Peptides against a protein of PDB entry 3OAK. Designs and how they scored, part 48

Target 1, 145 residues: chain A of PDB entry 3OAK
Amino acid sequence: DDLEQYLDEKILRLKDEMNIAAQLDIDTLNKRIETGDTSLIAMQKVKLLPKVVSVLSKANLADTILDNNLLQSVRIWLEPLPDGSLPSFEIQKSLFAALNDLPVKTEHLKESGLGRVVIFYTKSKRVEAQLARLAEKLIAEWTRP

## One batch from the design tools (peptide; made by RFdiffusion4, then SolubleMPNN)

Design b1_p15_7_s3 (from b1_p15_7 with Y2W E12K E13L)
Fold by OpenDDE base, seed 4:
Structure b1_p15_7_s3 (fold): chain B 145 residues (1-145), chain A 15 residues (1-15)
Amino acid sequence: as target 1 above (145 residues)
Amino acid sequence: SWWDEVFEEAEKLYL
């Protein structure tokens, strides 16, 4: 219906914006590596984060979020960056918190690849302990019988 | 299991 179509379009637009932000940050960091210009800082995801959090927090968007595989873009945002660094503490914390409230199923994890990256956060020695615990909580919930 | 595969893939991709 009209509402469902509107919600689909809204989520697909956000998905596109997230993907663009991720690519721009990758481009920035690749240029930083190439030029040695340490003043180059990737900030596009951070700038978009409030909008992402706002959308992910809305219960009425949960089905649309999952059906349109927005979790693929969430996965992309969580992946290690070209210089080996991780997304900011705030991005990690905000996304893990938002994911905790979504009714994520196995099919969504498979479609998005989100399971793989979250497992990384449970095993990486570089991840802050607080965030590793949040990742572990997600894995425990997703593997729950 | 599926999760075993996911774990192995995660190690290869990110660790």
Scores: peptide ipSAE 0.298, ipTM 0.871, DockQ to the pose 0.886
Fold by OpenDDE base, seed 2:
Structure b1_p15_7_s3 (fold): chain B 145 residues (1-145), chain A 15 residues (1-15)
Amino acid sequence: as target 1 above (145 residues)
Amino acid sequence: SWWDEVFEEAEKLYL
């Protein structure tokens, strides 16, 4: 129906924006590595984060989010960056919080690859303890009998 | 299980 179509388009547009933001940050960091210009700061994801959080937090968008594989873009945002760093503390914290409220199923984890990256956050020594605990909670919930 | 596979893949991809 009209509403479903509108919501699909909304989520797909956000998905594109997220992917672009991620790529721009990667490009920035790669250029920083190549040139040594430490003034180059990756900020595109951080700038878009409030919009992402707003969308992920809306209960009426849950099905649309999952059906359109927005979680793939969430996964992309969580992956390690070219300089070996992780996305900002706020990005991690906000995304883990939002994921906790979504009715994520195995099929969504498979098609997005989100399960793999969240497991990484439970094992990496580079992850803040607070955030590792949030990741562990997600894994526990998703693997619950 | 699928999760076992995911775990192994995670290690391969990110660790």
Scores: peptide ipSAE 0.301, ipTM 0.873, DockQ to the pose 0.909
Fold by OpenDDE base, seed 3:
Structure b1_p15_7_s3 (fold): chain B 145 residues (1-145), chain A 15 residues (1-15)
Amino acid sequence: as target 1 above (145 residues)
Amino acid sequence: SWWDEVFEEAEKLYL
């Protein structure tokens, strides 16, 4: 129906925006590495984060989010950056918090690759303890019998 | 299991 179509389009637009933001940040950091210009700062994901969090927090969008594999874009946002650094603390914290309220199933983890990146956050020595605990909570919920 | 594979893949890709 009209509402379902509207919601699909809304989520797909956000998914596209997220992917673009991630790529722009990667491009910025690669250029920073190449040129040594320390004034180059990746800010696109941070700028879009409030919108992402807002959408992920809406219960009426949960099915649309999962059906359109928005979690793939969430996975991309969580992956290590070209210089080996991790996404900002705020991005990690906000996404882990938002993921906790979504009814994520095995099929969603498989098609998005989100499971493996979150596991990384439970094992990496570079991850803040607070965020590692959030990641562990997600893994525990997803692997529950 | 699928989860065992996920753990192995995570190690390979990110660690």
Scores: peptide ipSAE 0.277, ipTM 0.861, DockQ to the pose 0.919
Fold by OpenDDE base, seed 5:
Structure b1_p15_7_s3 (fold): chain B 145 residues (1-145), chain A 15 residues (1-15)
Amino acid sequence: as target 1 above (145 residues)
Amino acid sequence: SWWDEVFEEAEKLYL
């Protein structure tokens, strides 16, 4: 099916872009630590965030998103950074909001590792209370009997 | 349960 192939390619391209953005930010932060150059700022994920949010908000892409394990890239974006800090407030909030609208199943959580990182957000003292509550809501939904 | 394992792994990886 031409449409299915197009959608798969669209999601896989985004997945690659997300992974590249994450790695570039890691490289930037590592260089910042190594050189002490505080002018180095990791901005690649922030720059790509609007596109990620746009794609995640499309109901017709939900199956393609889940089938291609885009949630693995979402997990990568949520993981702590080299300096121990967390992704920006906006990244956290936007991704948690988008995840609420996806029909995420246990199999998707397992293959992506997303469950582990979201649980982290419910437990970490470094997470803002507002965002911890959003993470808790996701866990509650995913563990619903 | 699977979730118990996930909790333990989360602690090891991120906390």
Scores: peptide ipSAE 0.282, ipTM 0.863, DockQ to the pose 0.889

Design b1_p15_7_s4 (from b1_p15_7, 4 letters changed)
Fold by OpenDDE base, seed 3:
Structure b1_p15_7_s4 (fold): chain B 145 residues (1-145), chain A 15 residues (1-15)
Amino acid sequence: as target 1 above (145 residues)
Amino acid sequence: SWWEEVFKEAEELYL
């Protein structure tokens, strides 16, 4: 099926781009810590965020997103950074919003590790209240009987 | 349950 192949390739390319962006930001922040150069700013994820949000919002891509474990890359983007800080407010907000519209199942949470990191956002005292509530909403939805 | 394990793992990994 040509369409299925096209969609798989599209999502897998995005997954690679997301992973690269995350690593580049980690490298930037590690260098910032090492050198003390405060002018080094991690911007790769933020630059790619609009594309990520656009893809996550498309209903016709939901199955492809879940089948290709794009949520693993979403999990990576949400994890604490080398200096212990959290991803930007915009990244958190946008991803939590996008996740709310996906038909995420237990199997997807297990294979991606997304459940663990979202739980962190419900418990961390460093998380903005607004974002903690979004995380709580997701957990409530995923743990619903 | 699986969720109990996830909660514990979250604490160990991030908290």
Scores: peptide ipSAE 0.332, ipTM 0.881, DockQ to the pose 0.914
Fold by OpenDDE base, seed 1:
Structure b1_p15_7_s4 (fold): chain B 145 residues (1-145), chain A 15 residues (1-15)
Amino acid sequence: as target 1 above (145 residues)
Amino acid sequence: SWWEEVFKEAEELYL
């Protein structure tokens, strides 16, 4: 199926782009810690965020997203950064909103590790209240009997 | 349960 192959390739390309963006931001922040150069700012994920949100919002891509474990890259984007900070407010808000509309199942949470990081957002005192509530909503849906 | 394990792992990894 040509369409199926096209969609798989599209998602896999985005997955690679997300992973690269995450690593570049980590490298930037590690260098900032090492050198004390406060002019170093991690911006790669923020730059790519509109594309990520656009893809995650497309209903016709849901199966392809889940089958190719794009949620692993979403998990990576949500993890705490080397300096102990969290990804930007916009990244958190946008990803939590997008995840709420995906038919995520237990198997997807296991293979991506996404469940663990979202639980962190329900427990951490560093997370803004409104974002913690979004994380709690996701956990409630995923743990539903 | 699986979720009990996930909660424990989350605490160890991020908290």
Scores: peptide ipSAE 0.363, ipTM 0.892, DockQ to the pose 0.923
Fold by OpenDDE base, seed 5:
Structure b1_p15_7_s4 (fold): chain B 145 residues (1-145), chain A 15 residues (1-15)
Amino acid sequence: as target 1 above (145 residues)
Amino acid sequence: SWWEEVFKEAEELYL
């Protein structure tokens, strides 16, 4: 199916872009730590966020997103940064909102590692209360009997 | 359960 193949390629390209953005931000922050140059700001994920949100919000892409393990890249974006900080408030909020609308199953959580990082957000003391509540809602939905 | 294991792993990886 031509459309199915097109959608797969679209999601896989985004997955690569997300992974590259995450690594570039890590490299920037590591360089900042090594050199002390406080002008170095990690902005690659923030720049790509609108595209990520746009894709995650499209109902017709849900199956393609889940089948291609895009949630692995979502997990990577949510993980703590080299300096111990978390991704921006906007990244957290946008991703949690998008995840709430996806028909995520246990198998997707296992293959992506997303379950572990979202649980972290329910336990970490450095997570804003508003975002911790969003993470808790996701866990509640995913652990339904 | 699987979730209990996930809770433990999350703590070990990120906390």
Scores: peptide ipSAE 0.317, ipTM 0.875, DockQ to the pose 0.888
Fold by OpenDDE base, seed 2:
Structure b1_p15_7_s4 (fold): chain B 145 residues (1-145), chain A 15 residues (1-15)
Amino acid sequence: as target 1 above (145 residues)
Amino acid sequence: SWWEEVFKEAEELYL
């Protein structure tokens, strides 16, 4: 119906915005590595984060989020960056919190690749302990019999 | 299982 179409378009637009933000940050960091210009700072994801969190927190958008594979963009945002660093503490924390409230199923994890990146967060020594615990909680919930 | 596979994939991709 009309509402479903509107919501689909909304989520797909956000998905595109997220992907663009991720790529711009990657480009910035690659240029930083190539030039040595430490004034280059990747900020696109951080700038968009409030909007992402707002959308992910809407219960009425859950099905639309999952059906349109927005979690793929969430996965992209969580992946390690070119310089080997991880996304900002705030990005990790906010996304893990939002994921905890979504009715994520196995099929969504497969489609998005989110499962494997969250597992990474439970294993990496570069992850803050607080955030590793949040990742572990998600994995425990998703693998629950 | 799928989860066993995803664990391996995580190691290959990110670790």
Scores: peptide ipSAE 0.290, ipTM 0.862, DockQ to the pose 0.910

Design b1_p15_8_s1 (from b1_p15_8, 5 letters changed)
Fold by OpenDDE base, seed 4:
Structure b1_p15_8_s1 (fold): chain B 145 residues (1-145), chain A 15 residues (1-15)
Amino acid sequence: as target 1 above (145 residues)
Amino acid sequence: EEEKEIEEEYEKILE
C-alpha cells in the first residue's frame, strides 16, 4: 500500500545516503594517508548520524529497516577505516544503542554481515570498555541456545 | 588469529 511504499522508499534513500557518506569518508582518509594533509577530516558519517539515529529509533520502521537490509549500511559504518581507526565514539554508541532495540534475527545478521563486525567490537582493545559491553550485550541477545 | 576467532564466534551465533 501507499504507506509501505513510502516507508520502503524512505529507508532505501537513507541506505543510499549512508553508503555514500561512508565512501566519502573513506575517500577522505585515503587522501589524507596519501598526501599527509592532516587537515582532511572525515565528517560525512557524523553529519548524517542524527538522521540515522532518528530513523533507527522509530518502532514503526523496524520491519522496513530489517526487510531492506539497512543493517548492511550500519555494518559498513562500523567497519574499520583505511587508516585502521574505528568510527567515532558517538557513531559506535548511537548505533549500538539503536541496534539493541531492533528485533534482529539470524537472517538479518547473515544478509548484513553485522554479526561479524559486532563481534569484532567485543574483542578489540581499541574499543572503549563502555562500547565493548554494549557490543557484548548484542551478541548475547543474538546468540542461539 | 583474530579473523578466525571472529568467524568461529559468528558461527556460534548462527547455530
Scores: peptide ipSAE 0.599, ipTM 0.931, DockQ to the pose 0.801
Fold by OpenDDE base, seed 1:
Structure b1_p15_8_s1 (fold): chain B 145 residues (1-145), chain A 15 residues (1-15)
Amino acid sequence: as target 1 above (145 residues)
Amino acid sequence: EEEKEIEEEYEKILE
């Protein structure tokens, strides 16, 4: 199926871009820690965020997103950074909103590691209250009856 | 300790 192949390639490219952006930000912050150069700011994920949100919001891409484990890259984007900080408020807000509309199943949680990270956000005192509530909502939806 | 707690809760959502 030509369409399926096209969609797979699209999602896999985005996944790669997301992983690269995350690594570049990690590298930037590690260098900041090492050198003390406070002018070094990690901005790669923020720059790519609009594209990520655009893709995640499309219902017709849901199966392709889940089948290609794009949620692993979402998990990576939500992980704490080398300096101990969390991703920007906007990244958290956008991703939690997008995740709420995806039909995430147990198998997707297992292969991505996303479940552990979102649970972290329900518990961390560093997370804004409104985002913690969004994380809690996701956990409630993913919890089997 | 926090990691352990997260893991326990994680197991619950996978049941």
Scores: peptide ipSAE 0.601, ipTM 0.932, DockQ to the pose 0.840
Fold by OpenDDE base, seed 5:
Structure b1_p15_8_s1 (fold): chain B 145 residues (1-145), chain A 15 residues (1-15)
Amino acid sequence: as target 1 above (145 residues)
Amino acid sequence: EEEKEIEEEYEKILE
């Protein structure tokens, strides 16, 4: 119906925006490495984060989010950056909090690759303890008895 | 090796 189509388009547009933001940050950091220009700061994901959080927090969008594999873009946002660093603390915290309220199922983990990335966060020494605990909570919730 | 461990744990989630 009209509403369903509208919501699908909304989520797909956000998905594109997220992917573009991720790539722009990658490009910025690669250029920083190449040129040594320490004034180059990757800010695109941070700038878009409030919009992402707003969408992920809306219960009426949950099915649309999951059906359109927005979690793939969430996975991309959580991946290590070219310089080996992780996304900002705020990005990690916000995304883990948002993921906790989504009815994520096995099929969504398979199609997005999100499960692998969250497991990484439970193991990485570079992750703050409080965020590692959030990652562990997600894994526990997604693990079948 | 870390990737292998992640994959093993991932498979457990998918069971």
Scores: peptide ipSAE 0.603, ipTM 0.932, DockQ to the pose 0.811
Fold by OpenDDE base, seed 3:
Structure b1_p15_8_s1 (fold): chain B 145 residues (1-145), chain A 15 residues (1-15)
Amino acid sequence: as target 1 above (145 residues)
Amino acid sequence: EEEKEIEEEYEKILE
């Protein structure tokens, strides 16, 4: 119906925006490395984060989020950056929190690659302890008995 | 090797 179509379009637009933000940040950091210009700061994901969190927190959007593989964009946002760093603490914290409330199933993990990335966060020594715990919680929730 | 470990754990999630 009209509402479902509206929601699909909304999520697909957000997905596109997320992917663009990620790429812009990658481009910024690559340019920073290439030029040595330390004034170049990747801020696109951070700027978009409030919108992402808002959408992910809406229970009525859960199915739309999952059906449109928005988790792939979440995975992309969590991946290491060109300079080897991880996304900001705030991005990690917000996304892990949001993921905890989504009814993520095996099929969603397969199509998004999110599982691999979250496992990475449970192992990385660069991840803050509290965030590693959140990642571990997700893995526990996704692990079948 | 970490990648291998990640993959092994990932398979357990998908199981």
Scores: peptide ipSAE 0.601, ipTM 0.932, DockQ to the pose 0.822

Design b1_p15_8_s2 (from b1_p15_8, 4 letters changed)
Fold by OpenDDE base, seed 1:
Structure b1_p15_8_s2 (fold): chain B 145 residues (1-145), chain A 15 residues (1-15)
Amino acid sequence: as target 1 above (145 residues)
Amino acid sequence: SEEEEIEEEYEKILE
């Protein structure tokens, strides 16, 4: 299936871009810690966020997203940064909203590690209440009846 | 620990 192959390649490219963005931000913040240069600001994920949201919001890409473990990259984007901070409010909000519309199954949680990270957001007192509620909603939806 | 608590809850959503 030509379309299926095209969509797979599209998602895999995005996954790679997301991983690169995350690593660049990590590198920036590690350098900031080592040098004390406060002018170093991690902005790569924020720059790529609109593209990520666009893809995650397309219903016709849901199966391709899940089959290619794009959720692993989503998990990486949500992890705490080297300086102990969390991703920006906008990143958290956008990703939680997008995840709410995906038919995430247990197997996807296992292969991505996303379940553990979202649970973290339900417990962390550093997370805004609004976002904690979104995380709680996801956990409730993923919990088997 | 927090990690242990997360793991326990994680196991619950995988049931």
Scores: peptide ipSAE 0.601, ipTM 0.938, DockQ to the pose 0.809
Fold by OpenDDE base, seed 3:
Structure b1_p15_8_s2 (fold): chain B 145 residues (1-145), chain A 15 residues (1-15)
Amino acid sequence: as target 1 above (145 residues)
Amino acid sequence: SEEEEIEEEYEKILE
């Protein structure tokens, strides 16, 4: 119906915005590496983060989020950056928290690749202990008995 | 390898 269409369009727009933000940050950091210009700072994801968190936190959007594979964009946001660094602490914390409240199923993990990335965060020595614990909690929730 | 370990754990999630 009209509402479902509206919600789909809303999520698809956000998904596009997220992907663009990720690419812009990648471009910025690649340019930083190329030029040595340390004034270049990747901030597009951080700027968009409040909107992402707002959407992910809405229970009435959960099905739309999952059906449109927004988790693929979440996965992209969590991947290591060109300089080998990880996304900001705030991005990690916010996304892990938001993911904890979503009814993520096996099919969503398969189509997004999110599971592999979160497992990475449970193993990485560069991840803050607090965030590693959040990642571990997600893995535990997604693991079947 | 790390990638192999991640994949093994990932497969367990998908079971």
Scores: peptide ipSAE 0.599, ipTM 0.938, DockQ to the pose 0.818
Fold by OpenDDE base, seed 2:
Order: structure tokens, then C-alpha cells, then sequence
Structure b1_p15_8_s2 (fold): chain B 145 residues (1-145), chain A 15 residues (1-15)
């Protein structure tokens, strides 16, 4: 119906914006590595983060979020960067918190690849302990007995 | 490897 179409469009536009932001940050960091210009700072994801968190927190958007595989873009945002670093502390914290309230099912994990990335955060020694615990909580929620 | 370990754990959560 009209509402469903509107919500789909909203989520798909956000998904596109997220993917663009991720790529721009990757491009910035690659250029930083290539040129040695330490003034180049990747900040596109950080700029968009409030909008992402706002959408992910809306209960009425949960089905639309999951059906349109927005979690794939969340996965992309959590992946290590070209210089080997991880996304900012704030991005990690905000996304893990938002994911905790979504009714993520096995099919969504398969479609998005999110499970692999979150498991990485439970294992990596580069991750802050408090964020590793948040990742562990997600894995526990997604794990079947 | 870490990648292999992640994959093994990933398979478990998909069961």
C-alpha cells in the first residue's frame, strides 16, 4: 500500500546514503595513505550517524529495515578501514545498541553478512572491552539453542 | 586463522 511504499523508499534512500558515506570515507583514507596528508579525515559516516540511529530506533520501521537488507549497510559501516583501523567508537557503540532492539533473524544475517562482522568484534583485541561486550550480547541473542 | 575461527562461529549462530 501507499504507506509501505513510502517506508520502503525511505529505507532504500538511507541505505544508499550509508553506502555512499562508507565509500567516501574509504576513498579519503586511501588518499591519506597515498599522499601522506594527515589532514585528511574520514568523517562521512560520523556525519550521517544520527540519521541512521534515528531510523534504526523506530519500531514501526523494523520490518522495512529488515526486508530491505539495511543490515548490509550496517555491516559495511562496521568493517575495518583501508588503514586497518576500525570505525569510530561512537559508530560502534551506536550501531550495536540499535541492533540490539531489532528482531534480527537467521535469514537477515545470511542476507547481510552482519553476523561475521559482529563475531569479529567479539574476538578482536583492537576493540574496546565495553564494545566487545555489546557485540557478545548480540551474538547471544542471535544464537539458537 | 582468525578468519577461519570467525567462519566456524558464524556457522554455529546460523544453526
Amino acid sequence: as target 1 above (145 residues)
Amino acid sequence: SEEEEIEEEYEKILE
Scores: peptide ipSAE 0.607, ipTM 0.940, DockQ to the pose 0.808
Fold by OpenDDE base, seed 4:
Structure b1_p15_8_s2 (fold): chain B 145 residues (1-145), chain A 15 residues (1-15)
Amino acid sequence: as target 1 above (145 residues)
Amino acid sequence: SEEEEIEEEYEKILE
């Protein structure tokens, strides 16, 4: 119906915006490494984060989010950056919190690759203990009883 | 490797 189509388009636009933000940050950091210009700072994801969190927190968008594989873009946002660092603490914390309230199923983990990335966060020594615990909670919830 | 370890755990949660 009209509403369903509208919501699909909304989520697909956000997905595109997220992917663009991620790529711009990658490009910025690659250039920083190449040139040594330490004034180059990647901030595109951080700027878009409030919008992402707002959308992910809406219960009425859950099905649309999952059906359009927005979790693939969430996975991309959580991946290590070119300099080996992780996305900001705030990005990690906000996304893990938002993911906790989504009815994520096995099929969504498979099509997005999110499962692998969250497992990484449970194992990495570079991750803050608080966030590792959030990742562990997600894994526990996604594990079939 | 780390990648292999992640994959092993990933397979477990997909069961």
Scores: peptide ipSAE 0.598, ipTM 0.938, DockQ to the pose 0.753

Design b1_p15_8_s3 (from b1_p15_8 with A1E M6I D7E)
Fold by OpenDDE base, seed 1:
Structure b1_p15_8_s3 (fold): chain B 145 residues (1-145), chain A 15 residues (1-15)
Amino acid sequence: as target 1 above (145 residues)
Amino acid sequence: EEEEEIEEEYEEILE
């Protein structure tokens, strides 16, 4: 199927871009810690965020997103950074909103590690209350009866 | 301790 192949390639390309953005931000922050240069700011994920949100919001891409484990890259984007900080409020908010509309199943949580990270957001005192509530909603939806 | 709790809850979600 030509369409399926096209969609797979699209999602895999985005997955790669997301992983690169995450690594570049990690590199920036590691250098900031090492050198003390406070002018170094990690911005790669924020720059790519609109594209990520656009893709995640399209219902016709849901199966392709889940089948290609794009949620692994979403998990990576949500993990704490080398300086101990969390991703920007906007990243957290946008990703949690997008995740709420995806038909995520247990198998997707296992292969991506997303469940564990989202649980972290329900427990951490560093997370804004608004976002903690969004994380709790996701956990409730994903929990098996 | 917090990490252990998170792991336990994660396992419950995946059961």
Scores: peptide ipSAE 0.029, ipTM 0.628, DockQ to the pose 0.832
Fold by OpenDDE base, seed 5:
Structure b1_p15_8_s3 (fold): chain B 145 residues (1-145), chain A 15 residues (1-15)
Amino acid sequence: as target 1 above (145 residues)
Amino acid sequence: EEEEEIEEEYEEILE
């Protein structure tokens, strides 16, 4: 119906915006490495984060979020950066919190690759203990019988 | 190597 189509388009636009933000940050960091210009700071994901969190927190968008595989873009945002660093603490914390309230199923984890990335956060030495615990909580919830 | 190991664990956990 009209509402469903509108919501699909909204989520797909956000998905595109997230992917663009991720790529722009990658480009910035690659240029930083190439030029040595330490004034170059990757800020695109951080700037878009409030909008992402707002959308993920809306219960009426849950089905649309999951059906359109927005979690793939969430996964992309959580992946390590070109210099091997992780996304900002705030991005990690906010996304893990938002994911905790979504009715994520195994099929969504597989089609997005999110499960693999969250497992990474439970194992990585670079992850803050607080965030590793949040990742572990998600894994525990997703693997419940 | 680490990514492959993580993928294997992922598959085992979500079976």
Scores: peptide ipSAE 0.027, ipTM 0.621, DockQ to the pose 0.600
Fold by OpenDDE base, seed 4:
Structure b1_p15_8_s3 (fold): chain B 145 residues (1-145), chain A 15 residues (1-15)
Amino acid sequence: as target 1 above (145 residues)
Amino acid sequence: EEEEEIEEEYEEILE
């Protein structure tokens, strides 16, 4: 119906915006590595983060989020950057918090690749202890008996 | 080896 179509379009637009933001940040960091210009700072994901968090927090969007594989874009945002660093503390914290409130199922983890990335966060020494614990909580919730 | 461990844990979640 009209509402479902509207919601689908909303999520798909956000998904595209997230993917673009991620790529722009990657491009910035690659250029930083190439040129040594330390003034180059990747900020596109951070700029878009409030909108992402807002959408992920809407209970009425949960089905649309999951059905349209927005979690793939969440996974992309969590992946290590070209310089080996991780997304900002704020991005990690916000996304882990949002994921905790979504009814994520195995099928969503498979189609998005999110499970593997979150497991990475439970193991990496580069992850803040607070965020590693959040990742562990998610893994515990998703783990099959 | 770390990658292998991550993959194994991932499979444990998804199997």
Scores: peptide ipSAE 0.030, ipTM 0.627, DockQ to the pose 0.816
Fold by OpenDDE base, seed 2:
Structure b1_p15_8_s3 (fold): chain B 145 residues (1-145), chain A 15 residues (1-15)
Amino acid sequence: as target 1 above (145 residues)
Amino acid sequence: EEEEEIEEEYEEILE
């Protein structure tokens, strides 16, 4: 219906924005590595983060979020960066919190690749302890009993 | 080794 179409378009636009932000940050960091210019800072994801969190937190958007594979873009935002670093602490914390309230199913994990990335956060020595615990909670929720 | 462990656990979740 009209509402469903509107919501689909909204989520798909956000998905594009997220993917663009991720790529721009990657480009910035690659240039930083190439040039040695330490003044180059990747800021696109953090600038968009409030909008992402707002959308992910809305219960009425859950089905649309999952049906349009927005979780793929969430996964992209969580992946390690070219310099080997992880996304900002705030991005990690906010996304893990938002994911906790979504009715994520196995099929969504498969099509997004999110499961593998979250498992990474439970094992990586580079991850802050409190964030590793949040990742562990998600894995526990997603694991079939 | 870490990669293998991650893959194994991921597969477990998706079973």
Scores: peptide ipSAE 0.030, ipTM 0.630, DockQ to the pose 0.804

